# Peptides against a protein of PDB entry 5OK6, part 39

Target 1, 215 residues: chain A of PDB entry 5OK6
Amino acid sequence: ELPGLDSQWRQIENGESGRERPLRAGESWFLVEKHWYKQWEAYVQGGDQDSSTFPGCINNATLFQDEINWRLKEGLVEGEDYVLLPAAAWHYLVSWYGLEHGQPPIERKVIELPNIQKVEVYPVELLLVRHNDLGKSHTVQFSHTDSIGLVLRTARERFLVEPQEDTRLWAKNSEGSLDRLYDTHITVLDAALETGQLIIMETRKKDGTWPSAQL

## One batch from the design tools (peptide; made by RFdiffusion4, then SolubleMPNN)

Design b1_p12_7_s3 (from b1_p12_7, 6 letters changed)
Fold by OpenDDE base, seed 3:
Structure b1_p12_7_s3 (fold): chain B 215 residues (1-215), chain A 12 residues (1-12)
Amino acid sequence: as target 1 above (215 residues)
Amino acid sequence: APLVEDFEKLYA
């Protein structure tokens, strides 16, 4: 059963626990398509539960690039294309109105940046390859707050690198050249890594030389 | 800095 309109408004828009509450690192937030949300606002503010302004099921179809991988369209803007809701508010709306059949929720995490908390709507997808087999890539998602060390460990795991093997990373820059990722303690953000960027894992030779020393 | 093509040439 739907709660009263005023109760819905207070539950979702409550500044302490609703949409406007402070972001906290590690929490899940959800995207809601802006037009649906505005329709809901109009409905609950209208004061007539039987009005023609009923929003129906949440439908995020316009936010998705495809219905296979359920990737978001690029360039979506908060407040224009979507609204961010904390998990509790999202779950209330879904329980009240439902979610369009077959659509997954668009869940994102709050990350902590040096001066702000932010919902990371677009994590970074990197193309991981080995230096000796550039044609075989592993696409892996990372947070902007993940370290280069984590990227390296992930690459080692995906390529089944033995613990005793020494490895390092190169990133293909916008000019097409390779920048070595020397500092493994900096973040993906600090390294300015972007979605679709090629990351080459170089493995040290048994003779102690690096393959790139011959370049 | 090396190019991607440079690695390709080594192992092509």
Scores: peptide ipSAE 0.502, ipTM 0.944, DockQ to the pose 0.852
Fold by OpenDDE base, seed 2:
Structure b1_p12_7_s3 (fold): chain B 215 residues (1-215), chain A 12 residues (1-12)
Amino acid sequence: as target 1 above (215 residues)
Amino acid sequence: APLVEDFEKLYA
């Protein structure tokens, strides 16, 4: 059964699990399409549960660029295109109104940046390749807060690199040249890595030389 | 700095 309209408003807007609650690193938040949310606001503020302003099921279709991988459209803006809700608030709305059939929730994580917490709506998608097989890429998603060391470990795992094999990373820059990622302790953000950027994993030769020494 | 094409040439 749907709660009373005032109760819905308080729970989603002003409750302990409301949209205005402080962000906490590692927590899940969910995107709700702005038009639906505004329709819901109008419905619950109208005070008439039988009103024609009933929002129906949540439908985030306009936020997706495809219905295969359910990727978000680029350039979406909080407050304009979508609203962010804490997990509890999202689950309440889904339980009350439902979610469009077959449509996945848009779950995102709060990340800790040096001065702020934010919901990371657009994690970085990197193209991982081996130096000797540039035609076989693996797209892997990373947080801006993930270390280059994690990128390297992930690349090693994806390419089934043995523990005894030594590896390092190169990033293709905007000029088309390759920059070595020397410091594995810096973040993806600090390294200024971007979605779609090519990352080459170089594996050291058995003779102890690097393939790039021949370049 | 090496180019991507330089690696391609090594293993072409």
Scores: peptide ipSAE 0.503, ipTM 0.945, DockQ to the pose 0.873
Fold by OpenDDE base, seed 1:
Structure b1_p12_7_s3 (fold): chain B 215 residues (1-215), chain A 12 residues (1-12)
Amino acid sequence: as target 1 above (215 residues)
Amino acid sequence: APLVEDFEKLYA
């Protein structure tokens, strides 16, 4: 059963646990399509539960690029295309109104940047390859706050590299040349890595030489 | 700096 309209507004919009609550690193937030949310606001502010302003089920269809991988469209803007809700508020709305059949929730994490917390709507998708098989890529998502060390560990895991094998990373830059990622302690953000960027994992040869020494 | 094509040539 739907709560009273004033109760709905307080649960979703209150500054303590609602939309305006402080962001905390590691917490989950959810995207809601802006038009639906504005319709909901109009409904609950109207004071009539039987009004024609009833928003219906949550439908985020316009935020998705495709219905296969459920990737977000590029260039979506908070406050224009969508609103962000904390997990509790999202789950309330879903329980009250439902979610469009077949659509997954759009869950994102709060990340800690040097000066602010932010909901990371667009994680970085990197194309991981081995130096000796550039045609076989693994697309993997990383946070901007993830270390290059994590990217390297993830690449090693995906390519089943043995613990005793030594590996390092190269990133293809905008000029088409390869920059070695020497510092594994900096973040994906600090390294200025972008979605779709090619990352080459080089494995040291058994003779102790690097394949790139032949380049 | 090496190019991607340089790695491709080594293992083509």
Scores: peptide ipSAE 0.501, ipTM 0.944, DockQ to the pose 0.877
Fold by OpenDDE base, seed 5:
Structure b1_p12_7_s3 (fold): chain B 215 residues (1-215), chain A 12 residues (1-12)
Amino acid sequence: as target 1 above (215 residues)
Amino acid sequence: APLVEDFEKLYA
């Protein structure tokens, strides 16, 4: 059952638990397509529950580039294309209005950047490959706040690297050359890694030499 | 710096 319109407004728009609440690192926020949200605002501000301004179910279709992987379109802008809601507010709206059939929620995490919190709408998708099998990539999503060490560990896990095997990473830069990721303590952001970027995991040879020494 | 193609050549 839909709560009263004033109650809906207070629940979603308030500064303590709603849209205006402070961001906290690690919390989940959800994207809502802007036009739907504006329709909802008009509905609840109109004061008539039987109004023709009823927004219907949440439909984020215009935010997706595909319905297979449910990837977001590139270049979406907060406040123009979508609104961000904290998990509680999102779940209220879904419970009241529903979500378009078959459409997944667009959940994103708050991350801690230097001096600010931000909802990471676009995490980095890296193409992980082994140096000896560049044709077999694993696409893995990382936060900008994830360390290069985590990228390396993830690559090792995906490629079933034994604990005793030494590995290191190379990133393909915009010029097509490979840059070594020497410092594993820096973040994906610090390393300026981007979505679609090729990351090569090099495995040390049994003789103690690196394959790249032959390049 | 090495190129991606350099690795490809080693294991082609």
Scores: peptide ipSAE 0.504, ipTM 0.944, DockQ to the pose 0.904

Design b1_p12_7_s4 (from b1_p12_7, 4 letters changed)
Fold by OpenDDE base, seed 4:
Structure b1_p12_7_s4 (fold): chain B 215 residues (1-215), chain A 12 residues (1-12)
Amino acid sequence: as target 1 above (215 residues)
Amino acid sequence: PPLVSDFEKLYA
């Protein structure tokens, strides 16, 4: 059953788990399509539960570029295309209005950047490849706050690298050359890695030489 | 710096 309109407004906008609550690193937030949210606002502000402004089910269809992988469209802007809600608020709305059939929730994490908390709407998608098989990529998402060390570990896991094998990373830059990622302690953000960027995992040869030494 | 194509050439 739908709660009273004033109660809905308080829970979603002004509650302890409302839209305006402080961001906390590691917490989940959810995207709601802006037009739906504005319709909901108009509905609950109208004071008439039987109003023609009833928003219906949450429908985030316009935020997705595809219904296969449910990837977000590029360039979506908070406040223009979507609203961010904390998990509790999202779950209330879904409970009250439902979510369009077949659509997954758009869950994102709060990350801690050097001077700000932010909901990371667009994690960095890297194309991981082996130096000897550049045609076989694994697309993996990373937070901007993830370390290069995590990228390397993830690459090793995806490619089933044996523990005794030594590996290192190269990133393809905008000029098409390869920059070696020497420092594994810096973040994806610090390394300025971007979505769609090719990351080559180089595996050391059994003779102790690197394949790249022949380049 | 090496190019991606340099690695491709090594294993072509």
Scores: peptide ipSAE 0.492, ipTM 0.943, DockQ to the pose 0.882
Fold by OpenDDE base, seed 5:
Structure b1_p12_7_s4 (fold): chain B 215 residues (1-215), chain A 12 residues (1-12)
Amino acid sequence: as target 1 above (215 residues)
Amino acid sequence: PPLVSDFEKLYA
C-alpha cells in the first residue's frame, strides 16, 4: 500500500535517513533515473494521490549501456542523469512503485577518498592477463580505494597461481609502454589505473629470473 | 620501459 504523499516525501528526502543523509564508507546507495525521480517528486508535491503525475514503476533503462551485463553508460552525471538514494530509501520506492521487470537495481558503494566520501558509481574495470598469455584477459572490477596488493592477489587467484610462485604487476600506460607497479600499498587511484587498462601479471621463473629480464 | 609487444614476442 502506498503511504501518504507527505510521508513519502519525508521518508525519501529527509536529511537523516533519506537522500540528504551523510555518506558513510561501505554503505550501499542506489541510482534512480532522474526523469522518474522528478516525476515522483512532482507527484508527491502535488498533494493528489489520484493525479495523472503518478510516476509508475522505477525504470532505469536509459542509464544502461546494455541489458546483458547491465553496465552503466559512460559519462552519467549525478543530478542530471540520476539521483542517489540510500538503501532504505531505495527499498521504500521499490516497494511502493516497483522496479521495471527484469531490470536489476543499480547498487553502488560509498568509498572514502583522502578528502571526501563519495558513491563510487564507476569502479575501475581492469584487464588482467598473464605475461605468457596476453590474449586471455580477465575483466575484474576494483574500487579506486583498493590497493595494488589486492589487484595482485586477485590476479593470482584468477590465474590459479600457487603460493610458492612469485608474481608482480605491470600496467600498460597511455604511451603503450609498461610501468612496474612496485608499491603494492598504494591504491588503484594513486596508481592512476583506469577502466580498460591492461594489467600484466608476471610470474617469476623457476631459475629465479624474471621473464622481463629478457626484454 | 618494456612494451606489451616485447612480451608477445617472447611467447609467440
Scores: peptide ipSAE 0.490, ipTM 0.943, DockQ to the pose 0.877
Fold by OpenDDE base, seed 1:
Structure b1_p12_7_s4 (fold): chain B 215 residues (1-215), chain A 12 residues (1-12)
Amino acid sequence: as target 1 above (215 residues)
Amino acid sequence: PPLVSDFEKLYA
């Protein structure tokens, strides 16, 4: 059963787990399509549970570019296209109104940036390849706050590299040349890596030489 | 710096 309209408003907007609560790194937040949320606001502020302003099921269809991989459209803006809710508030709304059949929730994580917390709506999707098989890519998502070391470890795992094999990364830059990712302690953000960027994992040869020494 | 095409040529 739906709670009272005032109770809904307090729980979602002003509760301890409401929309305006502080962001905390590692917590999950969820996207809600803006028009649905505005309809919900109008409904609960109207004071009549039988109002024609009833929002119905949450429908995030307009936020997705496809219904196969459920990727978000590019360039969505908070407050214009969607609202961010903490996990508790999201789960309340889903419990009360439902989610459109077949749609997954749009879950995102709070990340810690140098001066602020932010919900990372668009993680970085990198194209991981081996130096000797550039035609076989693995698309993997990373946070902007993930280290280059994590990217390297992930590449090693995906390509089944043995623990004793030495590996290093190259990134294809905007000019089409390859930059070495020497510092594995900097973040994806610090390295200015972008979605769709090609990352080449080079494996050291058994003779102790690098393949790139022949370039 | 090397190009992507340089690696492609080595293993074509």
Scores: peptide ipSAE 0.491, ipTM 0.943, DockQ to the pose 0.875
Fold by OpenDDE base, seed 3:
Structure b1_p12_7_s4 (fold): chain B 215 residues (1-215), chain A 12 residues (1-12)
Amino acid sequence: as target 1 above (215 residues)
Amino acid sequence: PPLVSDFEKLYA
C-alpha cells in the first residue's frame, strides 16, 4: 500500500535522511528522471491521492543512451535531467511506484574530492592497450579518485603480465601525442584522464630497455 | 613526445 502523501514527501525530501542529506563517501545514490520526479512532487503536494497527477512507475528511459549496455547519455545535468536520491529514498520510491520493466536502476557512488563529496555520475572509461598490440583494447571503468597505480595494476591483470615484468603507462593526449604517466600516486582526475582515452601499457624488454627508447 | 603511430610503426 502507498503511504500517505505527506509521509511520502517527508520520507523523500527529509533534509536529514532524504534527497538533501549530506553526501558520504562510498554511499550509493540513484538517478531519477527529472520529469517523473516533478510529477511525483506535484502528486504528493496536491493532497489528493486519487488525483490524475499520479506519476506511475519510475521510467529513466530518456537518461539512457542505449538499452543494451544501459549507458547514460552524455552531458546530463543534475536538477535539469535527473535528481539524485540516496539509496533508502530510491528504494522507497521503487517499492511504492515500481521501476519500468527490464530497466536497471542507475546506481552511482559518492566519491571524496579534495574539497567536496560528489556523486560520480560519469566514471572514467579508459581504453587499455599493450604497446605492441594497439588493436586489442580492454575498456575498463575507473573512478576519478582511483590512482594511476590502480590503472597500471588493472592493465597488468587484464593483459596477464607476470609479476617480474616491469610496466609503465602512456596516455594519448588531445594532440595525439603520448604523455608518460610518471607519477603512479596521482589520481585519474589529477592526470586529467577522460572517457575514451587510450592508455598504452609499455612492458620493459628482457634486455632492460624500453620499447619506447626506439621511438 | 612519441606518437601512437610511432608504436604502430615499431610493431607493424
Scores: peptide ipSAE 0.490, ipTM 0.943, DockQ to the pose 0.868

Design b1_p12_8_s1 (from b1_p12_8, 6 letters changed)
Fold by OpenDDE base, seed 5:
Structure b1_p12_8_s1 (fold): chain B 215 residues (1-215), chain A 12 residues (1-12)
Amino acid sequence: as target 1 above (215 residues)
Amino acid sequence: GEFAAIWEAFNS
């Protein structure tokens, strides 16, 4: 099943379809633990298919902080902890070497930022709550490129807000205060929202006033 | 103001 070593190298490392291919917004890329990848490189560059440098199955265990939600450890760095491969290359490696039993692939999307494209390894997980219910929250993942409007719509959906009800968002800032998210057209990135940040959805009262007006 | 105080006001 394993292709020739030169063929493997060309399939995975080339600039057209491999690791160095251009990023395209919306495409899926996959993380591969760096040590495994380096072992693979040594294997295929060695020129001996029977070499003791055979990398074995892909094992990304060291990239995960838990095996329940399979969340990544914080602070991982491309080129140091992992490499990024496009979907085709990832699937080739998995087919050739296998993936450690029980581990899910680490799939991430290419996003388009104002000046560059990049693989979004760490999407933002926001904690959504209603102003009048401290006991219920929804943790929802967003891209940095998602609009505040999408966050608001998502909150409305999760809390089953009726269309006729008017809502708006507040973000808990690092100083322990609430910042009103006035502009719904800016992105999560522009608003500097971060994982774990509390986002409050305020619902307008029937009398037309806002609960926050009592402050 | 601090979050806690604001939150309590929201729920008052």
Scores: peptide ipSAE 0.063, ipTM 0.754, DockQ to the pose 0.137
Fold by OpenDDE base, seed 4:
Structure b1_p12_8_s1 (fold): chain B 215 residues (1-215), chain A 12 residues (1-12)
Amino acid sequence: as target 1 above (215 residues)
Amino acid sequence: GEFAAIWEAFNS
């Protein structure tokens, strides 16, 4: 059920609850393909509900690199490729116009960076592996604001590490060497970890020595 | 192994 055009505009573009509302850490925002959104804008600004500018259902297809995992294409830019809407606004649009069949919403979280709130469109996707089996990876998404400690805990969980086993992390850097992630309290951002980066979980030997110490 | 190779490259 479509509300009046002016009402739609107010609901979606409203500075209090719409597109222009302040970002708050932890909140969900949604991506809307730019062309669709512009079409919607033209429609509601036109003042004619029967206008040929009717945008149809929301279709974010061009934002996805695949329809299996529904991963976003790399390098998308806000304002050029997509518009960000808060959850309420997104849900309004979906209720009014629908979402393309089978297409999932593109939900992202607001994160708190040192001096700015940002919708984290691209969480860091790390390849977690064990030191003794680099060929078997778990790909896991992390926020830039997540701690290295969380990465470590996640790795331990994925590899079913027993509580009594001691583990630590290494990151393969751009030069192909390994950087030890000593401080587990810093964030993924602080550690400068990037999507696709290999993170090696090293497990301490029963004799108390580290495998890497013998290399 | 591959880990060792990476490690050696780092330390060389």
Scores: peptide ipSAE 0.105, ipTM 0.802, DockQ to the pose 0.217
Fold by OpenDDE base, seed 1:
Structure b1_p12_8_s1 (fold): chain B 215 residues (1-215), chain A 12 residues (1-12)
Amino acid sequence: as target 1 above (215 residues)
Amino acid sequence: GEFAAIWEAFNS
């Protein structure tokens, strides 16, 4: 059962967990397709629950690139293609109107950047490979705020590297050459890593030499 | 090896 229209508006727009609430790092926010949200606004502002402006169930179909992996289309813009709602507001709308059958929610995290917080709509997807098996890649998602150290640890885990084995990372840059990721304390953002970028994990040989040093 | 070939190609 739907609550009163004024109550809906206050809960979603002006409540403590409303659309305009402050962003807090680590919290989940959700994308709502812009046209649906505008229809909802018109509905609740109209004051008639029986109005023909009823928005129906939430349908984010136009935001998805495919219905297999449910990846977002590239280049979506907040305020033009979608609006962002905090978790509580999203769950209210879903409970009131439903979500299109089969569609997953589009959940994203608030990240802390220098001087600002933002919802990270497009985390970075890196292609992780081993130096001795470049044909087998693992696509792994990282936040721009994740450290290179985390990328390395993740690569070690995915490739089942033993704790005593020493490893390091190389990145293929936009010019096609390989750059060493020396500083593991900088972030993915600082390293300017991008989605689809190839990251090579090099494992030190038992004789103490690095494969790349023999080239 | 494959790594060497990629290394040479990328850094040439």
Scores: peptide ipSAE 0.132, ipTM 0.818, DockQ to the pose 0.296
Fold by OpenDDE base, seed 3:
Structure b1_p12_8_s1 (fold): chain B 215 residues (1-215), chain A 12 residues (1-12)
Amino acid sequence: as target 1 above (215 residues)
Amino acid sequence: GEFAAIWEAFNS
């Protein structure tokens, strides 16, 4: 049975423990489609549990661009397209109203950036390729806070590079040229890498020369 | 070079 309407409101909208509570790094937050959430608000604010404003089950369908990988549509905006709820609040709503059959929850992590914490709704999806086989890519998601070193290690792992092989990364920039990613200690954010960007892993030749030396 | 040729082909 659903809790009382006032109780629902307090659990979800309470500024200390609900939607408006401070973000904490590492926590999971969940996206809820805005129209559904507004319908829920109207329902619980109406004070009548028998109201025709009952929101039904949570349906985030309009937030997804595909039902295969369940990727979010690009350019979604908090407060316009969706609201963010902490895990507890999300689970309450799901328990009360249910989630549309087959839809996964849209779970995202709070990350810490310089002087700010935010829910990382859009991790960076990079296209990892080898210099000698640009047509075979591995799409891998990274946090903006991940290091270039992690990107390199991930690339090495995906392409089964032997430990003794020396590798380095290039990023294809918006102008179509290659930018060498020299510093592996900076973050994906610092390197200004973007979703869909091609990252080329170059492997040093056995003779000690780099393939890119002849560009 | 090999790298350049592949890169050029990819971007053609």
Scores: peptide ipSAE 0.075, ipTM 0.775, DockQ to the pose 0.793

Design b1_p12_8_s2 (from b1_p12_8, 7 letters changed)
Fold by OpenDDE base, seed 5:
Structure b1_p12_8_s2 (fold): chain B 215 residues (1-215), chain A 12 residues (1-12)
Amino acid sequence: as target 1 above (215 residues)
Amino acid sequence: GEFAEIWKKFNS
């Protein structure tokens, strides 16, 4: 059963445990469609539990571009399209109102960027390919805070590269040329890698030469 | 193939 309207407001809209709480790296936050959330606000602020402003179940349908992979639409903006809630607040709303049947929660992580914490709504989706088969890509999500080393390890794993095989990465830049990702300790953000960008894993030949050196 | 073509545009 729904708690009192004032109690709902205090649980969700506060600076300690609710929507306004400080961001902490590694924590999970959840997206709520803006119109639903505004309806909920109107409902609880109205003071009448029998009001016609009852929001019904949470429905994030308008945030998704597809119902197969449940990918978010591009270009969504916090405060315009959605509201971010910490896990506790999200779970309260779900317990009170329910979530539309079949919809997954939209869970995102807080990341630590230089000088700020941010809920990473859009992780970077990289197209990982092998140098000798550019037509077969693995789309993998990475945080902006992930290292190039992690990208390399992930590519090796996806392509089942044996431990004794040497590999290195190239990024296709906006000019259509290749940039060597020499430093594996910098982040995806530092390397300015973007969603949809082609990342080529080059595997060293058995003779010890690199394929690119033979071109 | 395509890798070689892209490599020709290498700027490093």
Scores: peptide ipSAE 0.087, ipTM 0.775, DockQ to the pose 0.192
Fold by OpenDDE base, seed 3:
Structure b1_p12_8_s2 (fold): chain B 215 residues (1-215), chain A 12 residues (1-12)
Amino acid sequence: as target 1 above (215 residues)
Amino acid sequence: GEFAEIWKKFNS
């Protein structure tokens, strides 16, 4: 049922459609644990389908911090801990070798930055709160390429803010103070927002004043 | 210092 070894190599490593293909914004790519992939390489390069180098089922267990939320471990590095494959290549490997039972694929999107396209392995998770109730938070995932405006709109939606209510954002910085997010057109990346960072939505008072201005 | 005071206000 497995294709020939040379065919497998061409499908996965092909420079036009495989691992080395150019990244395209919006495409899905998948992480494969590095040791498994190296084992696969050895297998297909060995030329013997009956070799003891058969990689077996894909198992990305070592990339996950837990099997509850299936979040990635922090600090994983491409080429050291995992390789990235385009969707087609990933699906071929899964079809040929299988994926560990119950383990989800690690799917990520290609994003376009000013001078480079990359697979966004670690999107930003922000902690959204209201200025008057810091104890009630919503954790929401954003791309580095998402605008501050989207963060604000998302916060408004999560907190059921009515259209007529005026809101703005603050970010708690590493120094423990607040940075006003004035420009809603810049990206999460440009604003240097990080995972776990507290983002405060301030709502304008009915009298037209801002709570933060009443010091 | 100003932003720290704002933070204190929000946390009060």
Scores: peptide ipSAE 0.059, ipTM 0.749, DockQ to the pose 0.142
Fold by OpenDDE base, seed 2:
Structure b1_p12_8_s2 (fold): chain B 215 residues (1-215), chain A 12 residues (1-12)
Amino acid sequence: as target 1 above (215 residues)
Amino acid sequence: GEFAEIWKKFNS
C-alpha cells in the first residue's frame, strides 16, 4: 500500500535526504523521467489518492536511445528531461509505484570536479585499441575524474598485456593526429578526452624500442 | 598498419 500523500512528498522532497539534498562525491543518484515525476508531484500535491492523476509505474523509456545497451539519449537536460533523486528517494518511488518491466534503473555517480559536485550523467566512452590492430576496439566508460593511469591499466587488462610489458597511450585528436598522453596522473577531463575518441595503446618492443619511434 | 599511417600523418 502506498504511504500517505504528505508522507510521500516529505520523503522525496524533504531537502535533507530527498531531491534537494546536497551532492556528495561517490553517492549514487538516479534519473527519473520528467513527465512521470511531474505527474507524481501533481498526484501527491492534489491530496486525493483516488484521483485520475495517479502516475503509474516509473517509465524512463523516453530517456533511452536503445533497449539493448540502455544508453541514454544524447543531450538530455536536468530539469527538462529528467529529475535526479538520491538513492533512498529513488528506491522509495520504485517500491511504491514500480519500475517499467525490463527497464534498468539509470544510476549515476556524483563526481568531484574542481569547483563543483556533479552527477555524472554522461561518462566518457573511449575506444581502446592496440597500435598493431586498430580494427579491434574495446569501448570502455570512464569518469571525467578517472586518471589517464586508470585508462592505461584498463587498456592493459582488456588486451591481456603481461605485467612485464611496457605500454603507453596516444589519443587521436580532432585533427587526426596523435597526442601522446605523457602524464598518467591527470584526469580524463584534464586530458580533454571525449566520447568516441580513439585511444591507442602502444606496447614497447622486446628490444626496448617503441613502434612509433621506428616510423 | 593503420597506426603507421596515422603516425606518418602526425610526423609529416
Scores: peptide ipSAE 0.093, ipTM 0.787, DockQ to the pose 0.224
Fold by OpenDDE base, seed 1:
Structure b1_p12_8_s2 (fold): chain B 215 residues (1-215), chain A 12 residues (1-12)
Amino acid sequence: as target 1 above (215 residues)
Amino acid sequence: GEFAEIWKKFNS
């Protein structure tokens, strides 16, 4: 049975623990489709638990571009297409109303940017390849706040590079040329890397030379 | 340019 309407409202909208609570880096927040949330608001504010405004199960179908990988549509806007709830609030709503059958939760992390905390709805998906085999790619998701060093380490892991082998990264830019990622301490955001961008891992030869230096 | 040649080599 559902808790009281006023209790629901306080649990979900309470500024200390609800939708309006401060963002904290590393915490999980969840997307809820805007129309469903507005329906829920109308329901709990109406004061009648038997109202025809009952929202039913949470349904985020309109936020997804596919039901296979459950990738989000591009260009979704907070407050227009969805609302963000902290984990506790999300789990309450799911327990009370359920989630549409087969749909996964849309979980995202709070990241720390230079001037603000933000829920990272769209992390960066990079295409990792080796310089000698561009046809074999690994798609890997990164936060905008992740370092280029992490991208490099991840590439090394995915391609099973041995510890004694030296590697470095190149990024294919919008002009179709390659930019060397020299500074491994800057973030994905600082490097202006974008989803779908090709990142080439170059491996140093046994003779100590770089493949790119011999071109 | 230099980077264009690198790209061609990587794509070959």
Scores: peptide ipSAE 0.066, ipTM 0.764, DockQ to the pose 0.161

